Peptides against a protein of PDB entry 5H65. Designs and how they scored, part 2

Target 1, 294 residues: chain A of PDB entry 5H65
Amino acid sequence: QYLERTPLCAILKQKAPQQYRIRAKLRSYKPRRLFQSVKLHCPKCHLLQEVPHEGDLDIIFQDGATKTPDVKLQNTSLYDSKIWTTKNQKGRKVAVHFVKNNGILPLSNECLLLIEGGTLSEICKLSNKFNSVIPVRSGHEDLELLDLSAPFLIQGTIHHYGCKQCSSLRSIQNLNSLVDKTSWIPSSVAEALGIVPLQYVFVMTFTLDDGTGVLEAYLMDSDKFFQIPASEVLMDDDLQKSVDMIMDMFCPPGIKIDAYPWLECFIKSYNVTNGTDNQICYQIFDTTVAEDVI

## One batch from the design tools (peptide; made by RFdiffusion4, then SolubleMPNN)

Design b2_p20_8_s3
Fold by OpenDDE base, seed 4:
Formats: structure tokens, sequence, C-alpha cells
Structure b2_p20_8_s3 (fold): chain B 294 residues (1-294), chain A 20 residues (1-20)
């Protein structure tokens, strides 16, 4: 898929949709804060959502902790259960369910935990000692996912979220349908539970200038542009620094644009209707900055 | 044994919980 390089001035005169290869300088970008550029994207309804903040999750899990685990739902063929009652904390009850693989408890590194009444801190710590953690609550007949406003699966340092609009939640016993109950692939877990998983994406607007013209290009990318997964960046200081370094490289503060490096990338134009107005917008695609620096 | 495995897992989980 080879495209000839086209100057921005020419692109700005053309109708959409079209694809272009360009060489331009990154005059500016927004948002400037990395945490503001990371969003959750639904592959079905295409809604962009904010990644919940720690405070948001604290509230959700605090509310969940006010519920009492149903003793009737403990110790099924799928999992073995243990309940703890806190001495204080208004008698918070914590139920942990250890999911079995074909009736056998796995090693911790292969074990999925279902947790009721856990705090965010506890859940995060558990995810580092066990394979994965699912926050759940006691439903009428089975354990159920706690809340799609919170992660449906915490695996390592990655919080996996689901789309509230597109998901049709199923009870936890549907995990029985999984053949592999050791690796706990997020997509498989999501499918079993009727969840449409959201995708972490970098969302930015680039102002590109090649000396012939200036245009704004939209970036929505999960892991190609920076060669850094958006799903991991918020939980890894080193990755954050890497992204910042990349952006500083292309758009160095305190330096004149004349000294900026050239960026080669692909952009596509598309039409957007806003009321009675039709405008042409541009989106970056199939671009990796690490490979396109000139 | 299965019982021993469960106890190990429970102990590991408990060590993470804030129960006070």
Amino acid sequence: as target 1 above (294 residues)
Amino acid sequence: SEKERLEELEKLAESTLTLE
C-alpha cells in the first residue's frame, strides 16, 4: 500500500475521503497531559469513555463492600470460597472465590479470584499474587460481575473494562464454558460473561505543519503509534516517561519549530456532518513514530 | 492435596487483605 507523499497544501484542497502519505512537523498537540489522552473505546458502539480514576473505583468498591456475600453461593463446582470478616470497617465481609480448573485448584499464578467486598487496594495487590481478579457480587442465583464501571478483570497491572451499552452480562457460572482456565485470556473471559471489552486508546489531536499548510489530524491508536500499549501506560511510570520523551522529541519545548524533526505519517480524510455543516477531518493511521522520524 | 492447596491459596489471599 504505497502512497506518494503529498504536501498539506494540496491535501487541504481535496475532497474526502482519501488517504495520504505526508511529511510534516508536529507544531503542537492536545491534550498535553498524557492521562488526558488515554481513553476507553468500544469497538461496537465506538463511544469514547474516560478511564475511571482511582477515586471513582474506590466509591464503587466501597459500595460493593456494603453488600453481604450470600453463603448459599459459596463453594460450587467452579470455585472454592473463603469469607473473612473485618474486625472494624463496619464489619466488612470479604469473600474470595478460588476458581478451579476441572475441579482442581490451580497454582496461584494460574488462579482466577472472584472477590466480594474487596477494596481497590486489595484487588490490585491480589492481582499481583494471583493470575487475575474479578470483582463480583452475590446475585439472586449466582455470583455476578460487580459493576461495569469498574474493571471486570484485573490481570497484573492491567484493568480491563467493558462497555455498558453493548454488554449483556451473564452470571459467573458461564466461566465454565472456558476450556482454558489457566491463562484467563481477557477476551475469552469477556465473551463468557457477555462483555464487550473496551480498548485503551491514545486520543490526541496533532497540528501538523509542512511549510505549505497546516492541518489538524486526529490520533486514535492503541499500541502502534508509540509502540507502547495504551492499556499499560497509566500503570507504568517508565512507559509514561517514554511517551513523554517521544512527544518532546517531536515537539520540544522552548525550541523553535524550524528545529523540529520531520514526521512521516499516513493520514486519511473523512467527512463529518455537524448539523447542516459538512467538514473534512483527518485521522492518522498505520503510523509508528519510532520508524518515521526523519 | 486439594485441601492443602486451598489452604495455601487462602493464606496467600489473606495476607493481602486488610482485615483490621
Scores: peptide ipSAE 0.698, ipTM 0.973, DockQ to the pose 0.879
Fold by OpenDDE base, seed 5:
Structure b2_p20_8_s3 (fold): chain B 294 residues (1-294), chain A 20 residues (1-20)
Amino acid sequence: as target 1 above (294 residues)
Amino acid sequence: SEKERLEELEKLAESTLTLE
């Protein structure tokens, strides 16, 4: 769709909802730390939640390691199992289940691991040597996902999370329903296990100034704005540097705003009710900054 | 063989674990 450029002073006087094309300078933004700007978003219930810190995950996996793997759940038609006992570490037992494809063990790069009693470090290392890893625990009659507070699937350096509110977890044997047991597509795994996958998003507030007015615009975007996936940025130093460079370019420290580059973007206005107060808010949409620098 | 494949996978997994 085509929209003519509208000055901020005019936008600030108009009722919502409306869509605008604007050209403005990024006076400031929040949060300043990239890590704080990455959130998890549920596409169904629309809740926003923090990406768990490694310390949080350590606790979850430490707790999981206090439970002993159930011997009766080892070696099913779906997977072959191996259990190791640590010499120390209070005799921690680690069970690894190698998922089979139609009764045949795949190569490591195609193999999904189910792990009981593993540490975060071990799980992350395993995900670099195997296709994917799912932290699990022994249930009553089958293996089950360990905890939705932790990733349900780790593939390479990507941690996939599920929504606690919207998910209705099913036992691990439901992975049998997958036709393709080699690529382990996260969405397919999630569907089989009754998980609603969360989406990584950049969440930021921009203060925009075009010389005629100032407004705050909300940004919630997965990969379009920076052309960098929010799902990968936390685990990739180069991607982090790229985002930082982009933000420094638009909002350079120690330089006056009159020297800032112009940002061209689309914003939409919407009404928000806060108690008895009605206010108009703005959100950035359909914008890629790399292509909109003027 | 299937047995050999399992042994290979187990060895690979074990090399990652901290067992001490």
Scores: peptide ipSAE 0.697, ipTM 0.972, DockQ to the pose 0.878
Fold by OpenDDE base, seed 1:
Structure b2_p20_8_s3 (fold): chain B 294 residues (1-294), chain A 20 residues (1-20)
Amino acid sequence: as target 1 above (294 residues)
Amino acid sequence: SEKERLEELEKLAESTLTLE
């Protein structure tokens, strides 16, 4: 789609909704911290929520570790189980369930672990040695997902979260519905367990200035704008540096705006009504930042 | 064997746990 460039001063006078192509300088942006810019978005209810901090997860898993694994739920057709008891740590019991594929245990790199009583550190380490890990707890008749406030699936360094509002959790035995129990596709796991998976997104507000006017534009993007997945950035220092470099390039600190590079992007206007107040807002869309800008 | 596979997996899992 091709659009002619429109100066911000003209855009600011027009009614919404409309789409524009603009060329402007990034005067400022918020939030300034990358971690604060990464959110979880529900594709169904559209709620934005924070990515849990490590401390938050520690609490959840500590609480989970206070619960005793039910020995009656061990060793089903779906998984083989082993329980360890710590020597100290108030006798914390850790149950690991190795999910089988049609009754056959897979190799570690294809194996899904269900874990009860594990710490965040243990779970993360396990996810690097096995295909993936699901934190679970003993329910009445079956294992159940531990808590949607924590990841429902840890695969490598990726933490997959589900929407509490939209999910209707099903017991672990519903993993039997998966034909392939080796790849453990997050969406498939989510579907089997009744989880609406959340999406990692970059959420930022850009203040744009083209010399004719100033406009605030909202950015919500998963992987297009920076060409970096929001789902991976928090766990990868190099990706974090890349995003920071991009932002510093467009909005260099300690330098006058006259020296800023020009940013070309698409924005769309839309109406927001709160009672008697009508406001026109703007959102960036279909935009990828160039590596080299003038 | 299946038994051996399980033992291998268990050993691998145990190696990550802090059991003290």
Scores: peptide ipSAE 0.696, ipTM 0.972, DockQ to the pose 0.876
Fold by OpenDDE base, seed 3:
Structure b2_p20_8_s3 (fold): chain B 294 residues (1-294), chain A 20 residues (1-20)
Amino acid sequence: as target 1 above (294 residues)
Amino acid sequence: SEKERLEELEKLAESTLTLE
């Protein structure tokens, strides 16, 4: 695991794949805006996806609200149901299903809600008063997840997404397989519903310069590099500020690179083939900047 | 009671909904 520090000039001459420990300055990075750096990554198919914007979600939930909850699917052994009809809003019907734990309704902080016809705003508010919320729709025989383009689970301020490609959705009654119906661990919920959870990741390209050479290194990290979860950063102003501060520290605007702090990190090289083109690329791994700030 | 619990949960949920 221990690696000696290798100058970039030497690395640039070597074949891939290899792992290196380096000490370099962050000349520049892309993208510059944090919200553009946060992506969703599938651990199985490795597809990178954009985090849906509120506007995107509004459309999905608005479309969902045009559907009528099936009265036949209310009040099962798994959940108790309540339906409200809006006075206006074209008579939008909102169905909320309170998931029971072994036939007993839990306290709100332990309660999972299944919601039909809810707006994004309502769902978000509900997620702050209840343990979790799953947007659902009435299927033919059971409630089903509304749309993997939207979160399959909203817990607190975190939106959990699933991979459309890798997921094989199962009906909501499969939540019965969960022994613990109080904590509602996202991974457990996903497993029960046949969802492959997507991972929030920071995706950035660093231009590194140690004075001997310059190379670009790819960063795809969930929570190690900044010691800040990518899953939380978009919804937390303080975390955003922290990331910005870190990046400004390593790459301060208006300052010459000579004054930049040194960044120590691990990078691995790998081959990328595109047609006739063969390229060696580099990726940052197992690195925490908080420990390497000079 | 279970009934009371449900009513409490429903009330809480309703308070977050935009029903107008």
Scores: peptide ipSAE 0.696, ipTM 0.972, DockQ to the pose 0.867

Design b2_p20_8_s4
Fold by OpenDDE base, seed 4:
Structure b2_p20_8_s4 (fold): chain B 294 residues (1-294), chain A 20 residues (1-20)
Amino acid sequence: as target 1 above (294 residues)
Amino acid sequence: SEEERLKELTELAESTLTLE
């Protein structure tokens, strides 16, 4: 819907909730580091989580590698299995299960791998050679997802995570319910396995100044604001550079705010209760970064 | 054949693994 541009001084005097279109300069923003601004958001419980670091994942997969693949769970109607034993590495056993499509092994680019005992490095490399990879472990009756603290699906360079709180995990055989076993759509995989997928989001706080007032606005956005997916930015140096360039454009270092470009965006106000105190907060929404040329 | 496909996939996977 159409909104008239409103000066910040007027907005600051109004009750929430309301929606506004504004034109302001980005005086400052936080966090300053891009990797700190990318979070995981649950669409169900709305909890924000940190994206696990490589070190975190290493620990998880190291722990997983201490478990022995169950021979009884190999070579089902859903997948064909191969197992390797490392010469060293404390005799680490690696099991790879190639998921079949209607009983037929697909080409590598359409093949989903289930892996037991793999390292992060191996899994990431595999995801570049195959369609996708799911880290799994041997359960009592079936293969199971290894750990929701790690990606439930790695497709290309994208790590897909699930919400620990909202997910009710089901065994791997539930992948049988998928009609399409070639594209391996993350949402479909998640649904089959009882996973509530988390969303990558940019989370930032903008300090906006239009000369009439100063306002802090919260940004939580997946791919609209920068026109760059938060899900891909951490794994792509070029995308990172692009985001940095955008932020430097609106908030150039070493330059006075008077020379900053104008930012047009939509913000919504909302009430927040903090103990006994009521506050009005602001959030950016439905906005793609653009300079106000006028 | 399925056997041939499995072999191909296996070799591809093996080439990625660090087995030493």
Scores: peptide ipSAE 0.707, ipTM 0.974, DockQ to the pose 0.878
Fold by OpenDDE base, seed 5:
Structure b2_p20_8_s4 (fold): chain B 294 residues (1-294), chain A 20 residues (1-20)
Amino acid sequence: as target 1 above (294 residues)
Amino acid sequence: SEEERLKELTELAESTLTLE
C-alpha cells in the first residue's frame, strides 16, 4: 500500500475515515509503565480487559483448593490421576490428572496436566516441567475448567486466557476430540473446550509532533509494532528491557524534542461519537518501529 | 510400561508440590 507522507497539520483538517503515512516525533506516551500497557483483547466481542495480577490468581486458586476432588472422576480413558493431601494447609487436597494420548501416557514434555487444588506457584512450576497445565475442578459428571478469570492453559511461561462473554465452556472430556494430544496448541484446546481465546495487546496513546501539528494516536498491537509479542513481555525481563529501550530511544528523558528521532508510521482516522459530540481519533496501524527509524 | 511412565510423571509432579 502506497501512501504519500502527509504533514500532521494537513491531517488535522481532514475528515475521517482516512489512512495516512506520517513522519513525526514521539513527544510523549501513556501509560508510562509497560505493565499497564498490556491488555487482553477479545477478537470476537472486542472487549478490552486487564491482565489478572498475581494476587487475583492467588484468590482464585485458593478458592479452588477448598473444593475436594471427586473420586468418581479420577482415572478415565482420557487421563490417569494422582492425589496428594497436605499435612497442614487445612488438609488441602491436590489432584493431578495426566492426559493420555490414545490411552498411552506421553513424556512429560508432551503431557498436559489437569490440576485440582494447586496453588499458583505450583501450577507455574508444573508448566515448566510439563508441556501444559489446565486448572480444573470437579463438576457434576466430569472435570471442568476452574475459572475463566484464571488462565485456561499455562504453557511454559505463557498464560492463556479466555473471554467470559463469548465462551461457552464444555467439559474436559471434549479434549478427546483433539487429534493431536502432544503439542497442545492453545487455539485447539480453546476450541475443544468452547473457549474464545483472548489476545495480548499493547495499548498505548502516543502524542505525535512533526513540527506542523500535534495529534494523539492510539496503539493497539499484539506483536508487530515492537516485534515483541505482548503475550510474552510480562514474563520476560529481557523483552521488557527491549520495549523500554525502544520507548526511551524515541522519547528519551531529559532531552529536548528537537533531538528526538523521527518515527515513520501509518495512522488511520476514525469518527467517534459521544452524545452530540463528534470527534476524530487516530490509530496507528501496520507499523514496525524497528524498521521505521529515520 | 504404562505403570512405569505414570510413576515417573507422578514423581516429577510431586517434586513441584508443596505438601507441608
Scores: peptide ipSAE 0.706, ipTM 0.974, DockQ to the pose 0.865
Fold by OpenDDE base, seed 1:
Structure b2_p20_8_s4 (fold): chain B 294 residues (1-294), chain A 20 residues (1-20)
Amino acid sequence: as target 1 above (294 residues)
Amino acid sequence: SEEERLKELTELAESTLTLE
């Protein structure tokens, strides 16, 4: 719907909730570092959580590698298995299970790997040679997802995470429910395994100034604002540079705000109550960054 | 054949692993 531009000074005087179209300059933003602005969001419980660091994942996979693959779980109708024992590395055992499609092993580019005892480096490399990789462990009667603190699916350079709170994990044999075992759509894999997939989102706070007033607006967006997927940005240097360039364009360092470009966006106000404190907050919505050309 | 496919996939996976 069409909204008239409203000056910030007027917005600041109005009750919430309301929607506005504004034209303002980006005085500042937080966090300044892109990595800190990318979060994981659960669409069910709405919790925000940090994207695990490489170091965090290393620990998880190291711990997983201390567990011995169960030989009894090898070679099912769903997958064919190979196991290796390292010469050193405290005898780390690695099991790779190649998932079959209707009893037939697919080509590598269509093949899902289930891996026990793999390192982060190995898993990442495997995900570039095969379609997808799922870190797993030997359960009581079946393979199971290793840990929701780690990706449940690595596809290319994308790490797919699940919500610990909302997921009810099912064993790996539930992948049998998938009719197509070649494309390995993350949402389908998640559904089969009882996982509520988390969504990558940009989370930022913008300080906006149009010369009449100043307000802070919250941004939570997956791919619309920057026209860059939050799910890909952390693993793609070019995308990171693009986001940085956009932010530098709107908020150039060492330059006076008078020279900043105008940003047009939609914001909505909402009430937040914390005890006796009532506050009106603002959130950016349905906005793709655009610079006013004057 | 299925056996040949498994061999190919295995070799590909093995080439990625650090087994030393």
Scores: peptide ipSAE 0.705, ipTM 0.974, DockQ to the pose 0.876
Fold by OpenDDE base, seed 3:
Structure b2_p20_8_s4 (fold): chain B 294 residues (1-294), chain A 20 residues (1-20)
Amino acid sequence: as target 1 above (294 residues)
Amino acid sequence: SEEERLKELTELAESTLTLE
């Protein structure tokens, strides 16, 4: 596990794959905007996806609201249901299903809501008052997840997404398989519903310079590098500020690189083949920099 | 009671909905 520090000039001459410990300055990085660096990663197919924007979600939920909840699917052993009809809003119907734990309705802080016809705003507000919310729709025989383009689970301020490619959705009654129907662990919910959960990751490209050479290193990290979860940063101004401060510290604007602090990190090289072209790429791993900012 | 709990949860949920 211990690696001696290797200068970049030496690394650039070596074949991949290898692991290195380096000390370099962050000459530049991209993307510059934090929201552009946060993506969703599938641990199974390894595709990177953009985090849906609020506007995108609004459309999805608006479309969902055009559907009518099936009365036959209300009030099962798994959940008790209430339905409302809006006075306006083209008569939008909203159905909320309160998931029971062994036939007993839990307290709000332990209660999972299944919602049909809810708006993004409503769902977000509900997630702050209840344990979690799943947007659903009426299927042929059971409630089903509304759309994997939207969160399959909203818990607090965190939107949990699933991979469309890798998921094989199961009906909502499969939540019955969960012994614990109070904590609503996202991974457990995902498993029950046949969802491969996507992971929030920071995706950045660092240009590193140690005076002997320059190389670009790829960063894909969920919570180690900044010691800030990528899953929370988009919804927390303080966390965003913290990340910005960290990046500004290592790559201060308006300051020459000579004054930049040194960054200690691990990088691994790997081969990438695109047709006849073969190149060596570098990725940062097992690195934490947050301690230097605090 | 279960009914009372449902009422409480319902009221809580309703308070978040825009029903107008």
Scores: peptide ipSAE 0.706, ipTM 0.974, DockQ to the pose 0.879

